Peptides against a protein of PDB entry 1ZZD. Designs and how they scored, part 13

Target 1, 109 residues: chain A of PDB entry 1ZZD
Amino acid sequence: FQVVNPYLLRDLVDLGIWDEGMKQYLITQNGSIQGLPNVPQELKDLYKTVWEISQKTIINMAADRSVYIDQSHSLNLFLRAPTMGKLTSMHFYGWKKGLKTGMYYLRTQ

## One batch from the design tools (peptide; aimed at target 1 S89 Y93)

Design b1_p29_2 (made by RFdiffusion4)
Pose (drawn by RFdiffusion4):
Structure b1_p29_2 (pose): chain A 109 residues (1-109), chain P 29 residues (1-29)
Amino acid sequence: as target 1 above (109 residues)
Amino acid sequence: ALEEAKAAREALLAEMKAAEAAADPAFDF
């Protein structure tokens, strides 16, 4: 099979750019839209992949929500070009933010 | 329903931008 994010899908049709220079490009690009030549910036900002969101924001939003969480939450973490240093900063950042669950799975590469 | 879903996504993006602006730049990841 293969299906595109329906919200991203509706927007590409609404712009008529849902030509084949898309279904194909999207698959051989991990389903990313940054650096597509014909897509508005607002769509680029709205449809960031998790690999394109700073794990810093991910942790901050987790810290924000956590004061309302009696228990904890499964905080999966995503790193692009993973170095031991970046992982160390990510662990300490979540640690100093007071999180109970600093990391569930690390998804990488 | 579609307009409500779009508005929810825009609100969430604004919160994400605010969370990023509040991030400590001293951490590399």
Fold by OpenDDE base, seed 1:
Structure b1_p29_2 (fold): chain B 109 residues (1-109), chain A 29 residues (1-29)
Amino acid sequence: as target 1 above (109 residues)
Amino acid sequence: ALEEAKAAREALLAEMKAAEAAADPAFDF
């Protein structure tokens, strides 16, 4: 999986703000750049739609973080059209990936 | 242009999702 998509990586590099710290920040924020004060609003608008991001990727990133910490960071998942099947799949996938903390927040559109 | 960048991003995200789904068809979300 990718922590950030190649286009976002390019834009962050072009801004001169990409480093290991930025990478770790994005992991903790589930790939969101909305909280970065030094990123132009235009880029935030371009990359703000979390609904199109694979929730599986978000779970994978959360699982990677949990390798080095006792408790997983709070996990937010987003579904445009949630079904019981999808919710069940996410639960079992998270379990399979070894998440130490369950889902804290589920958002729907 | 911004719209072109949005389209490229959407395409890339779709590809990533499809690749992950193909790797494990039991989990598609």
Scores: peptide ipSAE 0.103, ipTM 0.320, DockQ to the pose 0.154
OpenDDE base, seeds 2, 3, 4, 5: peptide ipSAE 0.092, 0.074, 0.101, 0.084; ipTM 0.360, 0.319, 0.370, 0.330

Design b1_p29_2_s1 (made by RFdiffusion4, then SolubleMPNN; from b1_p29_2, 18 letters changed)
Fold by OpenDDE base, seed 5:
Structure b1_p29_2_s1 (fold): chain B 109 residues (1-109), chain A 29 residues (1-29)
Amino acid sequence: as target 1 above (109 residues)
Amino acid sequence: MEEEERKKLLEELKKRKEAEAKSDPSYDF
């Protein structure tokens, strides 16, 4: 089931743009606010969905944590449109960063 | 974690961050 982000809800109320139309928009967009013209860019950057976050950043953060982890991360990566080029780049980048697990699951749309 | 082990982990973290700064900008995903 879908769970509403209570912080996003509050910020949309504070902007005075929360209504039933906005609610239906968020449902149809699977929580994405990137397409909303009346939302500040700062809030768009704050409330990125997993499909809108740089996977390079996720790999970097995983590499930073990995020095404190005895075993490995169950590192999941998310690509809307995977290509052989992107997958190759992700694998080699994760490997060069010294990740034991460069990609546990790949999620796609 | 002992102080020497912590120091070793921090040095490894530093090396990883330095490697990131040298990463090929062609890595886009």
Scores: peptide ipSAE 0.170, ipTM 0.473, DockQ to the pose 0.163
OpenDDE base, seeds 1, 2, 3, 4: peptide ipSAE 0.162, 0.151, 0.149, 0.153; ipTM 0.480, 0.467, 0.455, 0.465; seed 4 fails the geometry check

Design b1_p29_2_s2 (made by RFdiffusion4, then SolubleMPNN; from b1_p29_2, 17 letters changed)
Fold by OpenDDE base, seed 1:
Structure b1_p29_2_s2 (fold): chain B 109 residues (1-109), chain A 29 residues (1-29)
Amino acid sequence: as target 1 above (109 residues)
Amino acid sequence: EEEKKLKELKELLKKMKEAEAKSDPSYDF
C-alpha cells in the first residue's frame, strides 16, 4: 500500500485542495504532485518522488558522503524506464566519482 | 517559521541543481 507523506498531506490541506479526488489522484500518480497546476513550484520541488529526483544528484551525494564513511555504503537508484545505456552511464559515473562500491540497488517503477 | 524553513530548503535545492548543471553533461539520468 502507498503511504502519503504526512508533511505533503499537511501542505495540501493548508492549500485547501485536499479532498477525496486529490487522494485518488495521488494514488494514481504514485504520489507525484508535479502535474498539479494549483501547487506552488516550491512544493513540487520539495516533494519530488524518488522517480523524479536526478539519480546523478543521488550519486553525487553518495560520493560526497563517502569521504566520511570508512566502509562501502548502500545506494538505491530509481529509474522509471531503465536502459542498458543509462545503467552503464550510472556505473561509470559512480566509478568516476570514486564510490567505494560499484553495486547499486536498482528499483524500477 | 515554516515559511522560513521552506525558503531555506528551496535555496538549498537551487544550489544542488546549479551544482548538478556544472557537472559532466555526458551523464544524464
Scores: peptide ipSAE 0.067, ipTM 0.332, DockQ to the pose 0.455
OpenDDE base, seeds 2, 3, 4, 5: peptide ipSAE 0.064, 0.063, 0.056, 0.057; ipTM 0.317, 0.324, 0.322, 0.325; seed 4 fails the geometry check

Design b1_p29_2_s3 (made by RFdiffusion4, then SolubleMPNN; from b1_p29_2, 16 letters changed)
Fold by OpenDDE base, seed 2:
Structure b1_p29_2_s3 (fold): chain B 109 residues (1-109), chain A 29 residues (1-29)
Amino acid sequence: as target 1 above (109 residues)
Amino acid sequence: DLEEKLKKLKEELEKRKEAEAKADPEYDF
């Protein structure tokens, strides 16, 4: 599971919906709040988990910020079911968008 | 503080939305 963002916890408390049941729900949902009925869409968008964001978006954001990646600021990419084809596509996509390191940290669910 | 950090997160969200618009659908991953 993914650790819950501490600012998300604050916002859930501010909404008055934080309790032990909510805590267990988030654990079961791996930190996702997308299914919660009483959470504003703005917060759902803000607190998307890494599995709920397109990795193309992550690459695009990284390309806009930096051409090179070091160990301190390494790019972590998340794929649920990685294949060689997907990894190849991801590599070429990163290169096309301007990431010149060609090395990423891959995480799987 | 918490409010300043939240503002930074919201700014990051806007950057994310801009990046989402640049996604190339021809790549499969």
Scores: peptide ipSAE 0.404, ipTM 0.878, DockQ to the pose 0.804
OpenDDE base, seeds 1, 3, 4, 5: peptide ipSAE 0.101, 0.095, 0.217, 0.389; ipTM 0.603, 0.574, 0.777, 0.873; seed 1 fails the geometry check

Design b1_p29_2_s4 (made by RFdiffusion4, then SolubleMPNN; from b1_p29_2, 15 letters changed)
Fold by OpenDDE base, seed 1:
Structure b1_p29_2_s4 (fold): chain B 109 residues (1-109), chain A 29 residues (1-29)
Amino acid sequence: as target 1 above (109 residues)
Amino acid sequence: KEEEELEKRKKELEKMKEAEAKADPSYDF
């Protein structure tokens, strides 16, 4: 499976660098783009802040962009301090938004 | 130019975050 942030997927497509090689790279790097030489530093800096952004917004975008997410993709969600309440809320919200079952993966710090 | 666009996108994302929090306070994550 692939751990992908839907914002990241969009940006990689917009850059014209999305391919099977990129997909495999992201899998091996746990979704990190920090080592990619063909990604602008500003994007790397942006995605370093994903821990500070709303994961609800990411879920919303994933639902809206479901046409770009195949069965091998897992949405990468970021929580610094996960709680059972937050995890439950994320699960139900993803369900409410009609995301593919099991299409998210939680990352923690 | 690219940096300015990214900063704009960050601000837009924050605005969306705030709007979503106001719309459904039951989902805070």
Scores: peptide ipSAE 0.095, ipTM 0.366, DockQ to the pose 0.208
OpenDDE base, seeds 2, 3, 4, 5: peptide ipSAE 0.082, 0.081, 0.089, 0.082; ipTM 0.349, 0.352, 0.337, 0.352; seeds 2, 4 fail the geometry check

## One batch from the design tools (peptide; aimed at target 1 S54 K56 G85 M90)

Design b1_p30_1 (made by RFdiffusion4)
Pose (drawn by RFdiffusion4):
Structure b1_p30_1 (pose): chain A 109 residues (1-109), chain P 30 residues (1-30)
Amino acid sequence: as target 1 above (109 residues)
Amino acid sequence: SLEELKEELIEEIEEKYGEYLDEKMEEIDE
């Protein structure tokens, strides 16, 4: 099979750019839209992959929501070019933010 | 208490390694 994010899909049709220079490009690019030459910036900002969102923001939103969480939450973490140093900062950042669950799975590469 | 110990450990780590850890967080922001 293979299906594109329906919201991203609706927008590409609404611009008529859902030509084949897309279904194919999208698959051989992980489903990323940054650096597509013909897509508005607003769409780029709205459809960031999790690999394109700073794990800092992920942790901050988790800290925000956590004051309302009686228990905890499964906080999966995503690192692009993972170094031991970046992982260390990510653990400490979640740790100093007072999170109960600093990390569920680490998805990487 | 355990909560005071945790706070002390965080402060010690920030005094020793805070600039290094912030630099690594900036690299993740990039």
Fold by OpenDDE base, seed 3:
Structure b1_p30_1 (fold): chain B 109 residues (1-109), chain A 30 residues (1-30)
Amino acid sequence: as target 1 above (109 residues)
Amino acid sequence: SLEELKEELIEEIEEKYGEYLDEKMEEIDE
């Protein structure tokens, strides 16, 4: 899983550069856009200091909110509730914070 | 709305598992 800022996601969609390749890239780069050549420097600077939930925490949670963006750039959000079998208080906090902040969860297909 | 659904889900989980989470927090503090 990789958590992504909803405003970043919006900006990438507005640029017309969001696709499956971009999604996979963000997952492998832990949400960083700094290495993307097709993103304006202004946006890189904007999101350089944006808070991201720890990947380690997110990966260990038994809950997620998956976001799918189709070719029309529409957003589909899916929510999964956590199962307590593998949850810790910290994991639940991370999940809860993600819900409150509107963070989106990316995963491989 | 989505926000309402999120809050309802959180409240349900906290109601069902709040005591469990409190116990886990105590264990972490020890």
Scores: peptide ipSAE 0.020, ipTM 0.375, DockQ to the pose 0.199
OpenDDE base, seeds 1, 2, 4, 5: peptide ipSAE 0.017, 0.016, 0.016, 0.016; ipTM 0.404, 0.346, 0.311, 0.353

Design b1_p30_1_s1 (made by RFdiffusion4, then SolubleMPNN; from b1_p30_1, 16 letters changed)
Fold by OpenDDE base, seed 5:
Structure b1_p30_1_s1 (fold): chain B 109 residues (1-109), chain A 30 residues (1-30)
Amino acid sequence: as target 1 above (109 residues)
Amino acid sequence: SEEEKLKEEIEKIEKEYGEELEKEIEELEK
């Protein structure tokens, strides 16, 4: 099975592109949406940034505004969706630390 | 539908684990 961020799945549903084909694609691509042609680039950038930057660092940056000064990409992320950004980063952080109960599991039929 | 089922499951996860995640964020922000 493939573990994925539930907020990512919500975004895909909101875009109206969630279907069985999408599900199978995510399973085969280890949860990555970077190769999907029907996903907006801004969404790809969002989740790529969340994944690549230390989840703990992102959360800490949200707490300390002074950190935003030198991190333009992170600033843009939080300006767009500050609350969602925090939750998304925490999901990934928790998952890496063993908190898998807060994740969604994609399985083959 | 698959979409409706997914929405329900996501809402459940958010409800059950959202508070926990918020607490962890607060701890990290200290």
Scores: peptide ipSAE 0.023, ipTM 0.340, DockQ to the pose 0.023
OpenDDE base, seeds 1, 2, 3, 4: peptide ipSAE 0.018, 0.017, 0.018, 0.016; ipTM 0.265, 0.277, 0.336, 0.292

Design b1_p30_1_s2 (made by RFdiffusion4, then SolubleMPNN; from b1_p30_1, 13 letters changed)
Fold by OpenDDE base, seed 3:
Structure b1_p30_1_s2 (fold): chain B 109 residues (1-109), chain A 30 residues (1-30)
Amino acid sequence: as target 1 above (109 residues)
Amino acid sequence: SEEEKKKEEIEEVEKKYGEELEKEMEELEK
């Protein structure tokens, strides 16, 4: 899976350039938009300065959120035996619950 | 608009997957 910043995804949608081709491009480019000609330079500069949040950092931040307090048992399970599948599920759940640091996952068809 | 349709599609996917995920997580806690 390729992790994508949720704000980036929204910005691409707002620009009207989000489609299957764009999705596949981001997967091949490891989430980088620097090579996209149809993205404003201002956005490229913005997301260049935004450091990719590590999976560990996302997990830690999620654990500190009220939405995960009641899910502490499940979260601990993920931390003890983390897999890409578990991390994906947890991050998506965080996104659904409105975590600003949540991640969106892209995958090939 | 096209942008509105795309936003709706994303929200629909998130909703459906989230519901399935919640069920899975509940099963793991048993």
Scores: peptide ipSAE 0.026, ipTM 0.414, DockQ to the pose 0.066
OpenDDE base, seeds 1, 2, 4, 5: peptide ipSAE 0.018, 0.021, 0.017, 0.018; ipTM 0.399, 0.402, 0.342, 0.367

Design b1_p30_1_s3 (made by RFdiffusion4, then SolubleMPNN; from b1_p30_1, 15 letters changed)
Fold by OpenDDE base, seed 2:
Structure b1_p30_1_s3 (fold): chain B 109 residues (1-109), chain A 30 residues (1-30)
Amino acid sequence: as target 1 above (109 residues)
Amino acid sequence: SEEEELKKKIEEIEKKYGKELEKEIEELEE
């Protein structure tokens, strides 16, 4: 599965580009939108961190519990461990913002 | 309430890791 920021999903929906293909793309790209040509650069920059955070710190945070949104449960908020072994700075940014508003887990069928 | 509990948990996480992240950011900016 791939964790994504719910605001990112909102933005993609607002752009009218959210679909199953986009979902699969994000999963294969580990949640990165940087390679999407049809996404405004401003949006890419918004979800890009200027710093590379140490992997240790990211892993430590990822080992802790996070709030997530489960669509299958009517968008209820739950606390679970992200269980992410490796995260980029962008993943961290998404995770941090997602803590306050929930994270969305993209899963392949 | 459940919402309050979640908020409290988030605050705890921020307290636990916030300073560490700030230090790393500062070090990278140096």
Scores: peptide ipSAE 0.028, ipTM 0.250, DockQ to the pose 0.074
OpenDDE base, seeds 1, 3, 4, 5: peptide ipSAE 0.027, 0.020, 0.019, 0.022; ipTM 0.265, 0.315, 0.287, 0.364; seed 4 fails the geometry check

Design b1_p30_1_s4 (made by RFdiffusion4, then SolubleMPNN; from b1_p30_1, 12 letters changed)
Fold by OpenDDE base, seed 5:
Structure b1_p30_1_s4 (fold): chain B 109 residues (1-109), chain A 30 residues (1-30)
Amino acid sequence: as target 1 above (109 residues)
Amino acid sequence: SEEEKKKELIEEIEKKYGKELEENIEELEK
């Protein structure tokens, strides 16, 4: 599961590196850009925090059980102004749907 | 099994957070 930050998308576009391949890569990397060699470190540092917060929120939801959350499936959503609550819901929704259907989702708003 | 654990986790999360999650999902899908 993952949420694609619209500002991240903008920054990637501004860098001229956004394309279909990049989109697919992000999906496979659960929204993380840390592995991208053509992204400036400063940008990686910025969005690492955002990504980690969202992931941590989901992990905390499952803290009551020692169950690993499988992040192999994802729902990617583009929200202009997501709240933490919405991010959590999107992550869970994407994860849940991914587990049930084995499908990847990409939505824009 | 891992699948059973995942199912249980989903059920527990839905029990505890389901209403909030659904409300947020509905807003997202609107």
Scores: peptide ipSAE 0.021, ipTM 0.373, DockQ to the pose 0.211
OpenDDE base, seeds 1, 2, 3, 4: peptide ipSAE 0.020, 0.022, 0.020, 0.020; ipTM 0.388, 0.357, 0.367, 0.378; seed 2 fails the geometry check

Design b1_p30_2 (made by RFdiffusion4)
Pose (drawn by RFdiffusion4):
Formats: sequence, structure tokens, C-alpha cells
Structure b1_p30_2 (pose): chain A 109 residues (1-109), chain P 30 residues (1-30)
Amino acid sequence: as target 1 above (109 residues)
Amino acid sequence: LEELLAELDELVDEEMEEEDDRDVVRKALE
């Protein structure tokens, strides 16, 4: 099989750029749209992959929501070019933000 | 322990990426 994010899909059709320079490009690019040459910036900002969102924002939104969470939440973490240093900062950042669950799975590479 | 925590705060400033636009991320999730 293979199916594209339906919201991203609707927008590419609405611009008529859903030509084949897309279904193919999208698959051999991990489903990323940053650096596509013909896509508006607003769409680039709206359809960031998790690998393209700073884990800092992920942790901050988790800290925000956590004051309303009686228990905890499964906070999966995603690192692109993972070094031991970046992981250490990620753990400490979640730790000093007072999170109960600093990390569920680490998905990497 | 205080010296270790200060070093870890510096490490956060050096190794973590800048925060993205939180409202745009929230909108994407909605």
C-alpha cells in the first residue's frame, strides 16, 4: 500500500501540484515537505515531521499539559543526529521541567 | 551537586535545539 497525510493531501491537490513530482518524492524523502521547491512556507510549517520538531518544544508542551495530568503521559522522544550529549540535555531538560515520564521509547537515527 | 546541576544547565543551552513555534505545533496536532 501507501497513503499520504490526508490534510497534506487535500492541500497539494488544492494547488494542483499533486503531480507525480510528489507521490514519488514524498516516499523517497520520509514523507517530509521541507525543501520541496514548490510548496508554500505555511504548509512547510504546518506539516513538520516529528523529526523536524525540536524535542525542546515537545518537552515544553508536555510540561504544559502535565499540570493537568493526575498520572503521567507516554512521552516518546525523537532524535535526528543523536549524540550522547544531546540525549543528556534532553533527559535533564525533561527532568528539570518536573516531568514524571522523562522518556518512553527513544526513536532515533 | 549544585556544580553538577549548573554544568547540566549549560549543557542544555549548548546541546538542545531552539524551541519551535508552539502555537503552530498545537494547530498541526488539532
Fold by OpenDDE base, seed 2:
Structure b1_p30_2 (fold): chain B 109 residues (1-109), chain A 30 residues (1-30)
Amino acid sequence: as target 1 above (109 residues)
Amino acid sequence: LEELLAELDELVDEEMEEEDDRDVVRKALE
């Protein structure tokens, strides 16, 4: 499991803020830079982790792409604390949005 | 279905509004 995106690592090095402290911080934050005050907002927006993006937004994006794809891509959803209610809601939401393929992979943190 | 969608919206919003350790660290580093 790689915690740090290689492109993010490059950009942090280019900013001159990469050090052992930064490395340990990213490990403890599962690769997130959202809480760092010395990182430009544009990088924070670019390098959002799967845990920082609304799963609803991911479903919407997948539904939008399905219009242009003959064979639907597998939809992977990531949940921090899944409940049966949440899973059911996500399933039906995807169906309502016209996803050709239901939820294929569920991953938890 | 509408109830399920509403539940999803509430759950997503709640999770996004939760303060995490990153915010604490940010404040400490200011």
Scores: peptide ipSAE 0.016, ipTM 0.290, DockQ to the pose 0.070
OpenDDE base, seeds 1, 3, 4, 5: peptide ipSAE 0.012, 0.011, 0.013, 0.013; ipTM 0.277, 0.265, 0.278, 0.300; seed 5 fails the geometry check

Design b1_p30_2_s1 (made by RFdiffusion4, then SolubleMPNN; from b1_p30_2, 18 letters changed)
Fold by OpenDDE base, seed 5:
Structure b1_p30_2_s1 (fold): chain B 109 residues (1-109), chain A 30 residues (1-30)
Amino acid sequence: as target 1 above (109 residues)
Amino acid sequence: SEEKEKEMEELIEKYLDEEDDEEIYKKSLE
């Protein structure tokens, strides 16, 4: 199923760069397109403003176990980074909420 | 996997205190 921001998905499709590789990249990057060289800067700026919403969407949808595992790998990359800024704090908080939901699903199955 | 979820839970608890969660979140949005 779709785990990325639906508006971002639309825009990436319109750019003709959407594929399975792009999808996996977004999952591992917590929905960030900032590092993509083939995305116009205007689009990066747009989705920077909705970054928090995009992160919440990905993390919340990661309640699905398969996506949850992929998200965990991306978090590990953050822990390896020497600096923890505002974005890292947001990711940790969002992830914690996602973990609680995910663990609840495990108990109900 | 369940094992992976537990590992991540432990990592999160190491870096985020539940009592400070709201404050951390608010600061992250500024």
Scores: peptide ipSAE 0.021, ipTM 0.339, DockQ to the pose 0.054
OpenDDE base, seeds 1, 2, 3, 4: peptide ipSAE 0.019, 0.017, 0.018, 0.027; ipTM 0.352, 0.330, 0.305, 0.307; seed 4 fails the geometry check

Design b1_p30_2_s2 (made by RFdiffusion4, then SolubleMPNN; from b1_p30_2, 14 letters changed)
Fold by OpenDDE base, seed 4:
Formats: structure tokens, sequence, C-alpha cells
Structure b1_p30_2_s2 (fold): chain B 109 residues (1-109), chain A 30 residues (1-30)
């Protein structure tokens, strides 16, 4: 399976362009929307950084059961047996709310 | 900054306690 940004999915649904074809496209493009002609440039710009972070997150989670994002300031978060869905949501939620600046490090307990 | 980070952590924890949109989550994991 491939983890896709849940906020991106919502935005695509809101745009009315979410369908099976879009799903397959995202899977083949590792969640990137940069090549989609029917997506506003503003949205592409917004999710460019998010896409890069998400790919790094997937790799890190597979390697060390931890999510690490390197920015300027550090944030450490500890979760008790989180589901994959919650981890994904938390990751992008944190970014959206303020983890754009600083290091984000998620650990599982 | 430290206080702001703590507030953010609490907010994230609260978010995690809420039920996620199962449909969106499911789609994101396929």
Amino acid sequence: as target 1 above (109 residues)
Amino acid sequence: DEEKLKELEELIEKYLDEEDDEEVVKKSLE
C-alpha cells in the first residue's frame, strides 16, 4: 500500500476530480500531484513540500518505527500503539498546524 | 517556543483521540 496525504485526498474530492483514475495516478506517482493539469498551481505549490516530507516519512517509519522531519526547531511526540491511519493523519496535521518550522520526531511506545 | 510546542503537542494528541474519516484514511492506505 501507499500512504497518501489525507488532506490532499479531501482537496481532490472537493475539486471534484477524485476518481479511480486519480487514485491509480497518485499510486504510480508516489502521491505527487505536480504533473496533473487539472489541479490549480496554488495547490501544487502547497503540496510540493508535503509530498517530499511524506515520502521521507514513509521511509523513516519503515526503517525505525519513527517519523522524523528535519526543520529548525524540534518537536517530540510519543504515541501509544498508534494505527497507521492515525500516524498519517497526525503527521500531516502537525505539518499543517505548525510543524513547518522545526524538527518533528514521532516515537511509538 | 517551548510553550507553543507544548500547545501544539496537546492539540495533536486531541486530534488523534478524535475519530478519523474512515473513508479518507482507507483510501490513503490503499
Scores: peptide ipSAE 0.017, ipTM 0.270, DockQ to the pose 0.033
OpenDDE base, seeds 1, 2, 3, 5: peptide ipSAE 0.014, 0.016, 0.015, 0.016; ipTM 0.233, 0.303, 0.276, 0.313; seed 5 fails the geometry check

Design b1_p30_2_s3 (made by RFdiffusion4, then SolubleMPNN; from b1_p30_2, 16 letters changed)
Fold by OpenDDE base, seed 4:
Structure b1_p30_2_s3 (fold): chain B 109 residues (1-109), chain A 30 residues (1-30)
Amino acid sequence: as target 1 above (109 residues)
Amino acid sequence: DEEKLKEMEKLIEENMDEEDDEEIYLKSLE
């Protein structure tokens, strides 16, 4: 487990563009916001330089339904051999199945 | 652009691997 930086998520919320669609998009794009037309260029430039976060962190943040991670209500996902496609499907599946708690930690087993 | 986000959601749904045999386990820490 690690404490993730929620700045990107916060900024997207502040822009009023954070929703389930955005979450899934970020998963498929490895957290990249560079291709989003509704994001200010200044913000893109900012996070271009902050592209130091791991893919795992990005996925965890995208899975989180809250702006800030609440460990008391976290959900862990376990995959034997996760692929990007599987992760995307999993996140979307979880949402469609009505998971009420965001996923804060993803690991393999 | 909400319309664009909705489009992205649809694309993701269409590309979901519903036949993936990999086991997924969810565990709540609540």
Scores: peptide ipSAE 0.015, ipTM 0.301, DockQ to the pose 0.063
OpenDDE base, seeds 1, 2, 3, 5: peptide ipSAE 0.015, 0.014, 0.014, 0.015; ipTM 0.315, 0.299, 0.284, 0.340; seeds 3, 5 fail the geometry check

Design b1_p30_2_s4 (made by RFdiffusion4, then SolubleMPNN; from b1_p30_2, 14 letters changed)
Fold by OpenDDE base, seed 3:
Structure b1_p30_2_s4 (fold): chain B 109 residues (1-109), chain A 30 residues (1-30)
Amino acid sequence: as target 1 above (109 residues)
Amino acid sequence: EEEKLKELEELIEKYLEEEDDKDIVEKSLA
């Protein structure tokens, strides 16, 4: 399991955006907030890590490859080759709306 | 299930379009 950075948790609570959906999203992203549209850039910069950079590369590769993956699920949205920001925003939104399985497939393939 | 997925995809697309519109507005005001 993973533990949310306590300072990040505090900041998210202070922003009034902490909820169960956010919690699950952070679990999915292993603590990354880099692509969240409702988080100030200053906060993103504060919690940026080398690991997140590596994951960004992996996600980019997955997004590119998703063009050739079965489009029966939410992965169809990746045919548009969105930016990283849009990809993360979509993921967050999709997760919040219940597209957990489809988004998980993207991360693991 | 496919119908539900389609609805959610449409909602996501609308969300992304709205974000793009915000970016355009912000760029216009900058």
Scores: peptide ipSAE 0.019, ipTM 0.290, DockQ to the pose 0.046
OpenDDE base, seeds 1, 2, 4, 5: peptide ipSAE 0.018, 0.018, 0.018, 0.017; ipTM 0.338, 0.297, 0.327, 0.312

## One batch from the design tools (peptide; aimed at target 1 S54)

Design b2_p8_3 (made by RFdiffusion4)
Pose (drawn by RFdiffusion4):
Structure b2_p8_3 (pose): chain A 109 residues (1-109), chain P 8 residues (1-8)
Amino acid sequence: as target 1 above (109 residues)
Amino acid sequence: EPPEEDLH
């Protein structure tokens, strides 16, 4: 099979750019839209992959919501070019933010 | 404390 994010999909049709220079590009690009030559910046900002969102923001939003969480939450973490240093900062950052669950799975590469 | 690094 293969299906595109329906919201991203609606927007590409609404711009008529849902030509084949897309279904194909999108698959051989991990489903990323940054650096597509013909897509508005607003769409780029709205459809960031998790690999394109700083794990800093992920942790901050987790800290924000956590004061309302009686228990904890499954906080999966995503690193692009993973070094031992970056992972260390990520662990400490979540640790100093007071999180109960600093990390569920680490998805990487 | 460890130095902070980029978390992308």

Design b2_p8_3_s1 (made by RFdiffusion4, then SolubleMPNN; from b2_p8_3, 4 letters changed)
Fold by OpenDDE base, seed 1:
Structure b2_p8_3_s1 (fold): chain B 109 residues (1-109), chain A 8 residues (1-8)
Amino acid sequence: as target 1 above (109 residues)
Amino acid sequence: DPPMLDLL
């Protein structure tokens, strides 16, 4: 189910671009604002959806934290359009980084 | 790095 991000709502209101059309746009785009021409790039960077976040960065951050965790991360990965090449790349990269769990679950859009 | 890692 969808939940309104109150910070995103505030920033869209402050830009003066919040209306019923914008609300319906966000619903159809599953919360993505990347396609909006009247939104500054800094806000687009701030309000990335999970499908727009670099999974390489997520793996790097998990590897950095792993030395401080006794057991293992339940590291979930998110790919909009998964391919065997992408999946293989993620698995080998996570393995090379020494992750005990390179991918707990994979979510796809 | 694996071939498609930069696309992630």
Scores: peptide ipSAE 0.075, ipTM 0.743, DockQ to the pose 0.457
OpenDDE base, seeds 2, 3, 4, 5: peptide ipSAE 0.050, 0.044, 0.042, 0.029; ipTM 0.686, 0.664, 0.648, 0.596

